# Ledger of designs, part 196: peptides against a protein of PDB entry 8YR4

Target 1, 309 residues: chain A of PDB entry 8YR4
Amino acid sequence: PRGSPALQLVVLICLGLMGLERALNVLVPIFYRNIVNLLTEKAPWNSLAWTVTSYVFLKFLQGGGTGSTGFVSNLRTFLWIRVQQFTSRRVELLIFSHLHELSLRWHLGRRTGEVLRIADRGTSSVTGLLSYLVFNVIPTLADIIIGIIYFSMFFNAWFGLIVFLCMSLYLTLTIVVTEWRTKFRRAMNTQENATRARAVDSLLNFETVKYYNAESYEVERYREAIIKYQGLEWKSSASLVLLNQTQNLVIGLGLLAGSLLCAYFVTEQKLQVGDYVLFGTYIIQLYMPLNWFGTYYRMIQTNFIDMEN

## One batch from the design tools (peptide; made by RFdiffusion4, then SolubleMPNN)

Design b2_p25_6_s3 (from b2_p25_6, 19 letters changed)
Fold by OpenDDE base, seed 2:
Structure b2_p25_6_s3 (fold): chain B 309 residues (1-309), chain A 25 residues (1-25)
Amino acid sequence: as target 1 above (309 residues)
Amino acid sequence: MSELLEKLLKEIQEKWEELLKSLNS
């Protein structure tokens, strides 16, 4: 936003809050490790109570997993509303200005309501995608890099290698299986539009259908179109289940390999019990944003397919 | 990863330019 110093400051504050979220993602597992170690050592209640209170406060700032957004994320989202509104309004005004620069022949050949709906979808899609890239993709990649560095420095290099291999395999399989699924999604959407077009055509020609007593024939043609759609919908949905199951398998194998290695190092007294709990907690914490990444990468592809049509 | 992000950004930009061109035609 070149024209508003206030919005530039809000963007800088949002970037600072994103950095704080990355720091919280490292600190929360460390404080949880420290609680487990203090419990194992039978440490004094005052030290334990302070560490637990600090952990709960850091967890409040970070938020929980699937259902609770953290205070920092909510504050960032709240501040970003003004930046998003400014960006949306600027894109809408550019599109509206451009529509007024178009020839009278173009305006006479198109339905104004359809053009506005395409413009609104385009604006919402681009603004949503940019916000998603900035607030979810880039931060998730940063968390993976920070995680690999952390496990390589504070554990053994083997833990950093396990995390690197699991995350690389997870991302690669997510992209490859999602690109493979795009074919089924495109075919499904094309058949949905064709099925809808048949229903609209039959209903617009209702008088002709009644005149020829062709209601049973039109119902059967519509049934065939639905069955063909459902066959493509099933392939699209089954490919989604396959993606989720493949992701779950990679997570499960990575968690198994790393947990067994951690447990072995704890039995050898090279790691503490808290380090085992840290590893499990931190790995699960890295996978939560990646599951969202797979969902939004699908949303990105859906929006791209819906913009092609 | 940077190349994939650049490719995605480039595809978004190309699709936006195609949408703007389809509005200009």
Scores: peptide ipSAE 0.000, ipTM 0.338, DockQ to the pose 0.014
Fold by OpenDDE base, seed 4:
Structure b2_p25_6_s3 (fold): chain B 309 residues (1-309), chain A 25 residues (1-25)
Amino acid sequence: as target 1 above (309 residues)
Amino acid sequence: MSELLEKLLKEIQEKWEELLKSLNS
């Protein structure tokens, strides 16, 4: 943000907090590994208690997973409110200024309130999308890269390869199946609008329908429209289940392959029991943001389809 | 992934430019 040094500092702090979130994503599994190793070795209580306390503190900073955002993420989100408000207000003022520069003939030909509502929805959508890209997509890609590097350096190149293949396959299948699914969603939305239009037309012509005693005909015509809609809705919903199942299969196969390999290396005394727990914990942490990516990619595509109609 | 992100960013930009054009028309 040009012109406010305070907001520039807040952006820098938010970027620093994002870096800290990435560090926590690596450190939390490492400390959990160390606890398991110390327990296996029957280490002194003082060393164990310190490591557990440090782990719990790091886990508090990171967060508990589903529904509990970590302290660092909450602090980042809180600080970002001021940046978002400044950005939103700047975009709104630019649009409002531009609307005032438009000709009187344009204002007389358009419903000003509808244009303003479209502009506001457009700005909020774009600002939301940019915020999501910066705070979820880019960090998730960074976590995958950090994960591949970490497993390649501290375990074996095979673990890095498994993570790379699983993440690449997961993302590719998510994209391909989502693009395929978009066809069913477009068809469903078109049929929903057609079904709604038929209901509105029948109700607006109520007197004519009553005069000709055509109620049974209009009800059957509406029933046929509903059946066509439900057939497309089923395809849209079934394609979502197929996407989720495909994602779960890729995750399950990756977790299976990596867990079997890790267990094998533990039996060969090349890895410790804690390394098995680290691998499982870290993989689950990588998959959690990817599920959000698939949800938001769908939301983005929905917003684009809803803007085309 | 970069290409998809670039495609998505480009689609966002194109839709934003279309919205701005629809506001200018």
Scores: peptide ipSAE 0.000, ipTM 0.337, DockQ to the pose 0.014
Fold by OpenDDE base, seed 1:
Structure b2_p25_6_s3 (fold): chain B 309 residues (1-309), chain A 25 residues (1-25)
Amino acid sequence: as target 1 above (309 residues)
Amino acid sequence: MSELLEKLLKEIQEKWEELLKSLNS
């Protein structure tokens, strides 16, 4: 937004808040580790109470985890509304000005209401995509890199390798299974449109259907179209369940491998009991935004498929 | 990952350019 210094300042504040969210994502597990260690050592109440109060305050700022409704995330989202509205309005005005530059022949050949509906969908899709990339994809990739570095430096290179392999496998499977699912979604949408077109055609030709007493035949053709649609809908829904289960299995295997390794290092007195709790908490926190990644990548693909048809 | 994000951004840009071309045709 080059035209308003106020919106540039809001973008800089949102980037600063995004950096603060990354810092909170590292600090919250560290403070939780420190609570477990202080409890294990039977430390004085004053030290424990201060660490618990600090943890709860940091957890309030962070919220339920990365990408959840924490105070910092809500404040960022609130400030971003004005930037989003400015960006949306600028894109809408650029599309609208371009539509006015088009020839009279182009306007006579198209339904004006359909063109506006495509323009509004396009603007909403682009602004949604940009917001998703800036606030979910880039931050999640940054948190993964920070996590790999943190575990490699403070635990052992083996923990960094487990996190790297688990996250790389998770992302690769999420992309591959989502691209595979897109075929079922396209086929489902094509069959939905064909089923709707048959219903509309039968109702527009109502007089002809009545003249030939063909109501039972048209109902049976519509039933067959619904059954074909439901078969594709089932494949689309089943492929979503398969994606979620595959993601949960990769998470579970990564958590198992890292937790067993962490437990072993605690038994060797190389790590503390709090470090085991930190590992589990941090891994679960990294995986929470990745579940959103699969959902938004699907939403993106759906919006693009729904614009092609 | 950068290449996949660049490819996704490029596919978004290409689809936007195709939408703009389909608006120009």
Scores: peptide ipSAE 0.000, ipTM 0.334, DockQ to the pose 0.014
Fold by OpenDDE base, seed 3:
Structure b2_p25_6_s3 (fold): chain B 309 residues (1-309), chain A 25 residues (1-25)
Amino acid sequence: as target 1 above (309 residues)
Amino acid sequence: MSELLEKLLKEIQEKWEELLKSLNS
């Protein structure tokens, strides 16, 4: 944003915090490795206690696994609120200006409330997509690249190859299965809207339905519409379960192959016991953002489909 | 609406690339 040096500084700080999050994603597994090695070597309590305290502090900065956001991520999100508000307002003003540039014939053909709802959905979708690309997609791709480089340099080229193949397969299957699933979701949303429209039309024409004693007929038509909807909802939900299971299988196979290779190199005394724990911990950390990636990519596609309608 | 969203996304991407370029200079 060229017009506010304060917002530029906030963006710079947010980028610095994103870099720090990438560093923490590498450092946390390394410190956990060091704890396991110090425990294996029966190292002095003072060295162990310092390494554990440092690990817990780094883990507080990074955040925990299931649902706990890290201090750095929360600080970044807090600072980003001002940038997001500035961006949202700019997008809203651009959409509003563009709506005023549209022909009188376009305005006469649409209800003002529908135009405003489309504008609001448009703004929310753009601002959400931008924030998602910047804070989830780009960082996740960076973490994968850093992971491949790290394992290739500090372990062996075979570990980098396993991570590369597993991540490439995971991303490709996530995209392909999500695109395939989008057809079922579009059909489900179309049938949901048609089912809701029938219910609204029947209730708006309540006097006519009563006049003809057609209540049983309208209930049966609504039941048929619900059954058709549930059949599409089931396909949409089953395709989501299939995606999650396919992702879990790719993760499981990658973790198995890499864990067996780590165990073999530990038996050959080429790696330490801590390196086995590092590999497992780091791989699980890489997959957590990727699971969110599949959820948000689906959310983006939904928002695009809901904007085409 | 899709074209306006794509145009806005492209303008945001271009400004982000300009920002990244200004940070690397």
Scores: peptide ipSAE 0.000, ipTM 0.323, DockQ to the pose 0.012

Design b2_p25_6_s4 (from b2_p25_6, 20 letters changed)
Fold by OpenDDE base, seed 5:
Structure b2_p25_6_s4 (fold): chain B 309 residues (1-309), chain A 25 residues (1-25)
Amino acid sequence: as target 1 above (309 residues)
Amino acid sequence: MKEILEQLLKEIEEKWQKVLEELNK
């Protein structure tokens, strides 16, 4: 981003965070292997508990795997919002300025509504993804129920309770925070529509704008509308990062409690090393699809709100 | 979804680049 040293610094921080994510992707499997080895060797509880706690902390930073919203990924995504908004605004203003520089014959030959529809078709492709995402949420809910039953029957009832409490808290927080976010989304959509309407009105009145040499004035009005939109977009996007971080925290606490309890039962020879691996793998498998649930639910709500208008 | 959002952003950016390329023709 040329022109803002602050945004350049944010980009450098984001690159550093990406490097940290790559380091975590290597460290997490190493710590996981070390846990398996320590369990196999019947290592002292203190060494095992420290390694498990360190692993869970690293997993909290990383998240549940590739594409998971770990703390580092959430922080990167949060910082990136401003960079994205700057880039989006710059592109949008360049296009709008260029559209005002075009000949009257070009404006008469093209429906201004088609140019806007090309932008809208980018957002409408999201609706097809929603159906696919709903079909991933239902299986994940089934897997949660199956998991609670499985851990309650084949493990100790405490494991089933941990999974139940974590998933119930996760789902409840996901719904509540998503409903809270709907206010920011509605305000954002209303301002988006108003910003688009201003662009359309300016382009429909192209002859008048040219007659008065008002192109610079219309570009400035459009810039102000975009800045106002981006202020609302930031609140919407930042609230998503907050949701994802809250979800990551809930799963991290569940993983910590369950992993420590599982490790303890393995040391007491009540469970095998394979059971620890199974528990950890299963919790991660539940987490990966659920991580996106807040985004999917938002997109569903957006489509419903966009159908109400 | 980050990949989908990045892909949607990339598709939007690619669509805008195509529009800019069509506008520069």
Scores: peptide ipSAE 0.000, ipTM 0.313, DockQ to the pose 0.014
Fold by OpenDDE base, seed 3:
Structure b2_p25_6_s4 (fold): chain B 309 residues (1-309), chain A 25 residues (1-25)
Amino acid sequence: as target 1 above (309 residues)
Amino acid sequence: MKEILEQLLKEIEEKWQKVLEELNK
């Protein structure tokens, strides 16, 4: 943002907080490993209590409980509100300027209120997409790369390979299955709009329907439209369950392969018991933002389909 | 809309490249 040094400083602080979140994503599993090792060694209470207190503090900064956001992520989100508002206003002004550059024939062919609603939905979708790419997609890819490097350097090249194959397969299947399901969602949305339009037209013409005693006929036509919609909704929902199950299977197989390999290296005294716990904790931690990625990639595709219409 | 989104994505990619170039200096 070239026009406000204050907003530039806020962006730099947000980038610094993103770097801190990446560091916390590595440190939290390491401290959890150290707790397990200290418990296994029957270490003195003072060392254990300090490591547990440090872990809980790092976990408070990171977050990652079911539905909980960390302190660092909340602080970043709070600071980003001003940057998002600046970006939103800039996009709204660009869209508004572009609408004024369009031909009079284009404006006469469209309802001004519908154009404005499409512009507002477009602006919110763009600003949301950008915030998601910057704060979820790029950080998740960075955490995967950091994870591959960490496991390759501190464990064995085989652990880095398992994480690489698992995450590459997860991302590829997420994209391919999401593209495949987009056809069912598009068909569902088209049938939903057609079913809603039919209901509105029947209700707007209620006097004509009453005059001809055609209420039973209009109800049956609406029932047929609902059954067609539900058949497409089922395909859309079933394809989502298939996506989630495929993702769960890939993570489960990666967790199984890496956990068995880690257990084997612990039995050979090449790794400690804490390293087994670190691997499992880190893989589950990588899964959480990836699950959000599948949900939001779907939301992006939906917004694009809804903007093409 | 798609063209505006592609232009905005391109402007953001160009800004990220400039930030990466400034961080590499």
Scores: peptide ipSAE 0.000, ipTM 0.310, DockQ to the pose 0.012
Fold by OpenDDE base, seed 4:
Structure b2_p25_6_s4 (fold): chain B 309 residues (1-309), chain A 25 residues (1-25)
Amino acid sequence: as target 1 above (309 residues)
Amino acid sequence: MKEILEQLLKEIEEKWQKVLEELNK
């Protein structure tokens, strides 16, 4: 934000907190590994208790329950409210200023309140998307890269390769299947609008329908339109299930391959029991934001398709 | 992905430009 050093400092703190979240994503699995190793080695209680306490503290900072955002993420989100408000207000004022520069003829020909609402929705959507890219997409890609580097350096190049192939395949299939399903969604939305238009036209012509005693005919035409819509809705919904299942299969195969390889290296005494747990925990941590990404990408594409109509 | 993120960003930018063009008309 230009003109406020305080908000610039808040942005820098938020970036620092994002870096801390990335560090926590690596440290939490490492400390969990260390607990498993210390338990396996029957280590002294004092060492175990310290490691467990440190792990729980790091896990509190990270978060990782369904619906529990970590302390660091919550603190970042809280600090970001002021930056978001400043950005929103600046965009709203720019739009409002621009609307005042428009000709009187433009204002007389249009519903200014509707245009303003469209502008506000557009700006909120763009700002939300940019925030999502900066706070979820880029960090997730960073976590994947950090994971590949970490597994390649501390385990074996094969683990880094499995993570790379799994994540690359997951992302590629998510994209390809999402583009493929977009045609079913467009067709569904077009048929929904056509079905709605037919219902409106029939109801607006109610007197004519009554005069000709054509109520049964109009009901049957509406039924046919609904059946056609439901056939497209089914294709749209089934394609979504197929996407989710494809994603689940790729992650499952990556987890299987890496877990079998890790188990083999543990049997060969090249890795410790804790390293098996580390790998599984880290892959699950990478999967969660990727699954959320796939959901948000679908929501974005939805909003785009819904704006094309 | 980068291309699709760029294409989504470009589609966002193009739709935003259309909204701005509709606001400029």
Scores: peptide ipSAE 0.000, ipTM 0.317, DockQ to the pose 0.014; fails the geometry check
Fold by OpenDDE base, seed 1:
Structure b2_p25_6_s4 (fold): chain B 309 residues (1-309), chain A 25 residues (1-25)
Amino acid sequence: as target 1 above (309 residues)
Amino acid sequence: MKEILEQLLKEIEEKWQKVLEELNK
């Protein structure tokens, strides 16, 4: 971003956070190996518990792998909102200025309405993905139930209870926080439609705008409308980061509780080292579809709100 | 899912490129 030293600093911080994510991708497997070694060597509980806690903390910072939002990724995404908004506003103002530089013949041909309609058809294609995504909810719930049953039968009732509480809390918080954020999204979409309507009205009245040399005035009104939109977009996007971080925290606590309990049962020779690996892998595997579910439920609510307007 | 999202993003990008090409005409 040329012209704002504050946004340049935010970009540098985001690049630093991207470097930290890469470091975490190396450190997390190393700590995981160290846990396996300590379990194999029958190391004292205190050293094992510290290494497990450190691993889960690093895993909380990293997230659950491809498509999971770790703390560092969420922080990067949060900081990037302002950079994105600056870039989007600059592109929108350049497009709008360029539309006012186009020939009268172009505007009289009503191509503006066709161009805007093509843009809308781009967004409507997201709705077809939505119905497919709803059908993945039922399989994901089935996988959770199977997981609870499996851990209750083959490990101990305590593991099934941890998975049940973790997944129930995850789903409940996902629904509640998503419903809470819907108000910010509705306000954003209403302001987006109002901003777009103003741009369309300005372009339909192109002859009048040219006659009065009012192009700079219409561009400034459009800029103000974009700033108001971006204020609502920031609330919507920040609420999304909060959702992702809440989800990551719930999974992190479930992983911590279950991993400590599993490690303890391995030290008591009630479980094998392989059972610890299995539990950790399975919780991470359950997290991946659930993170997608949170994204899909958000998309469902979006398109439902976008259909209401 | 990632492939479907990548395909959908690609379709959106192709539609936006067509919009930009029509805006540059």
Scores: peptide ipSAE 0.012, ipTM 0.343, DockQ to the pose 0.013; fails the geometry check

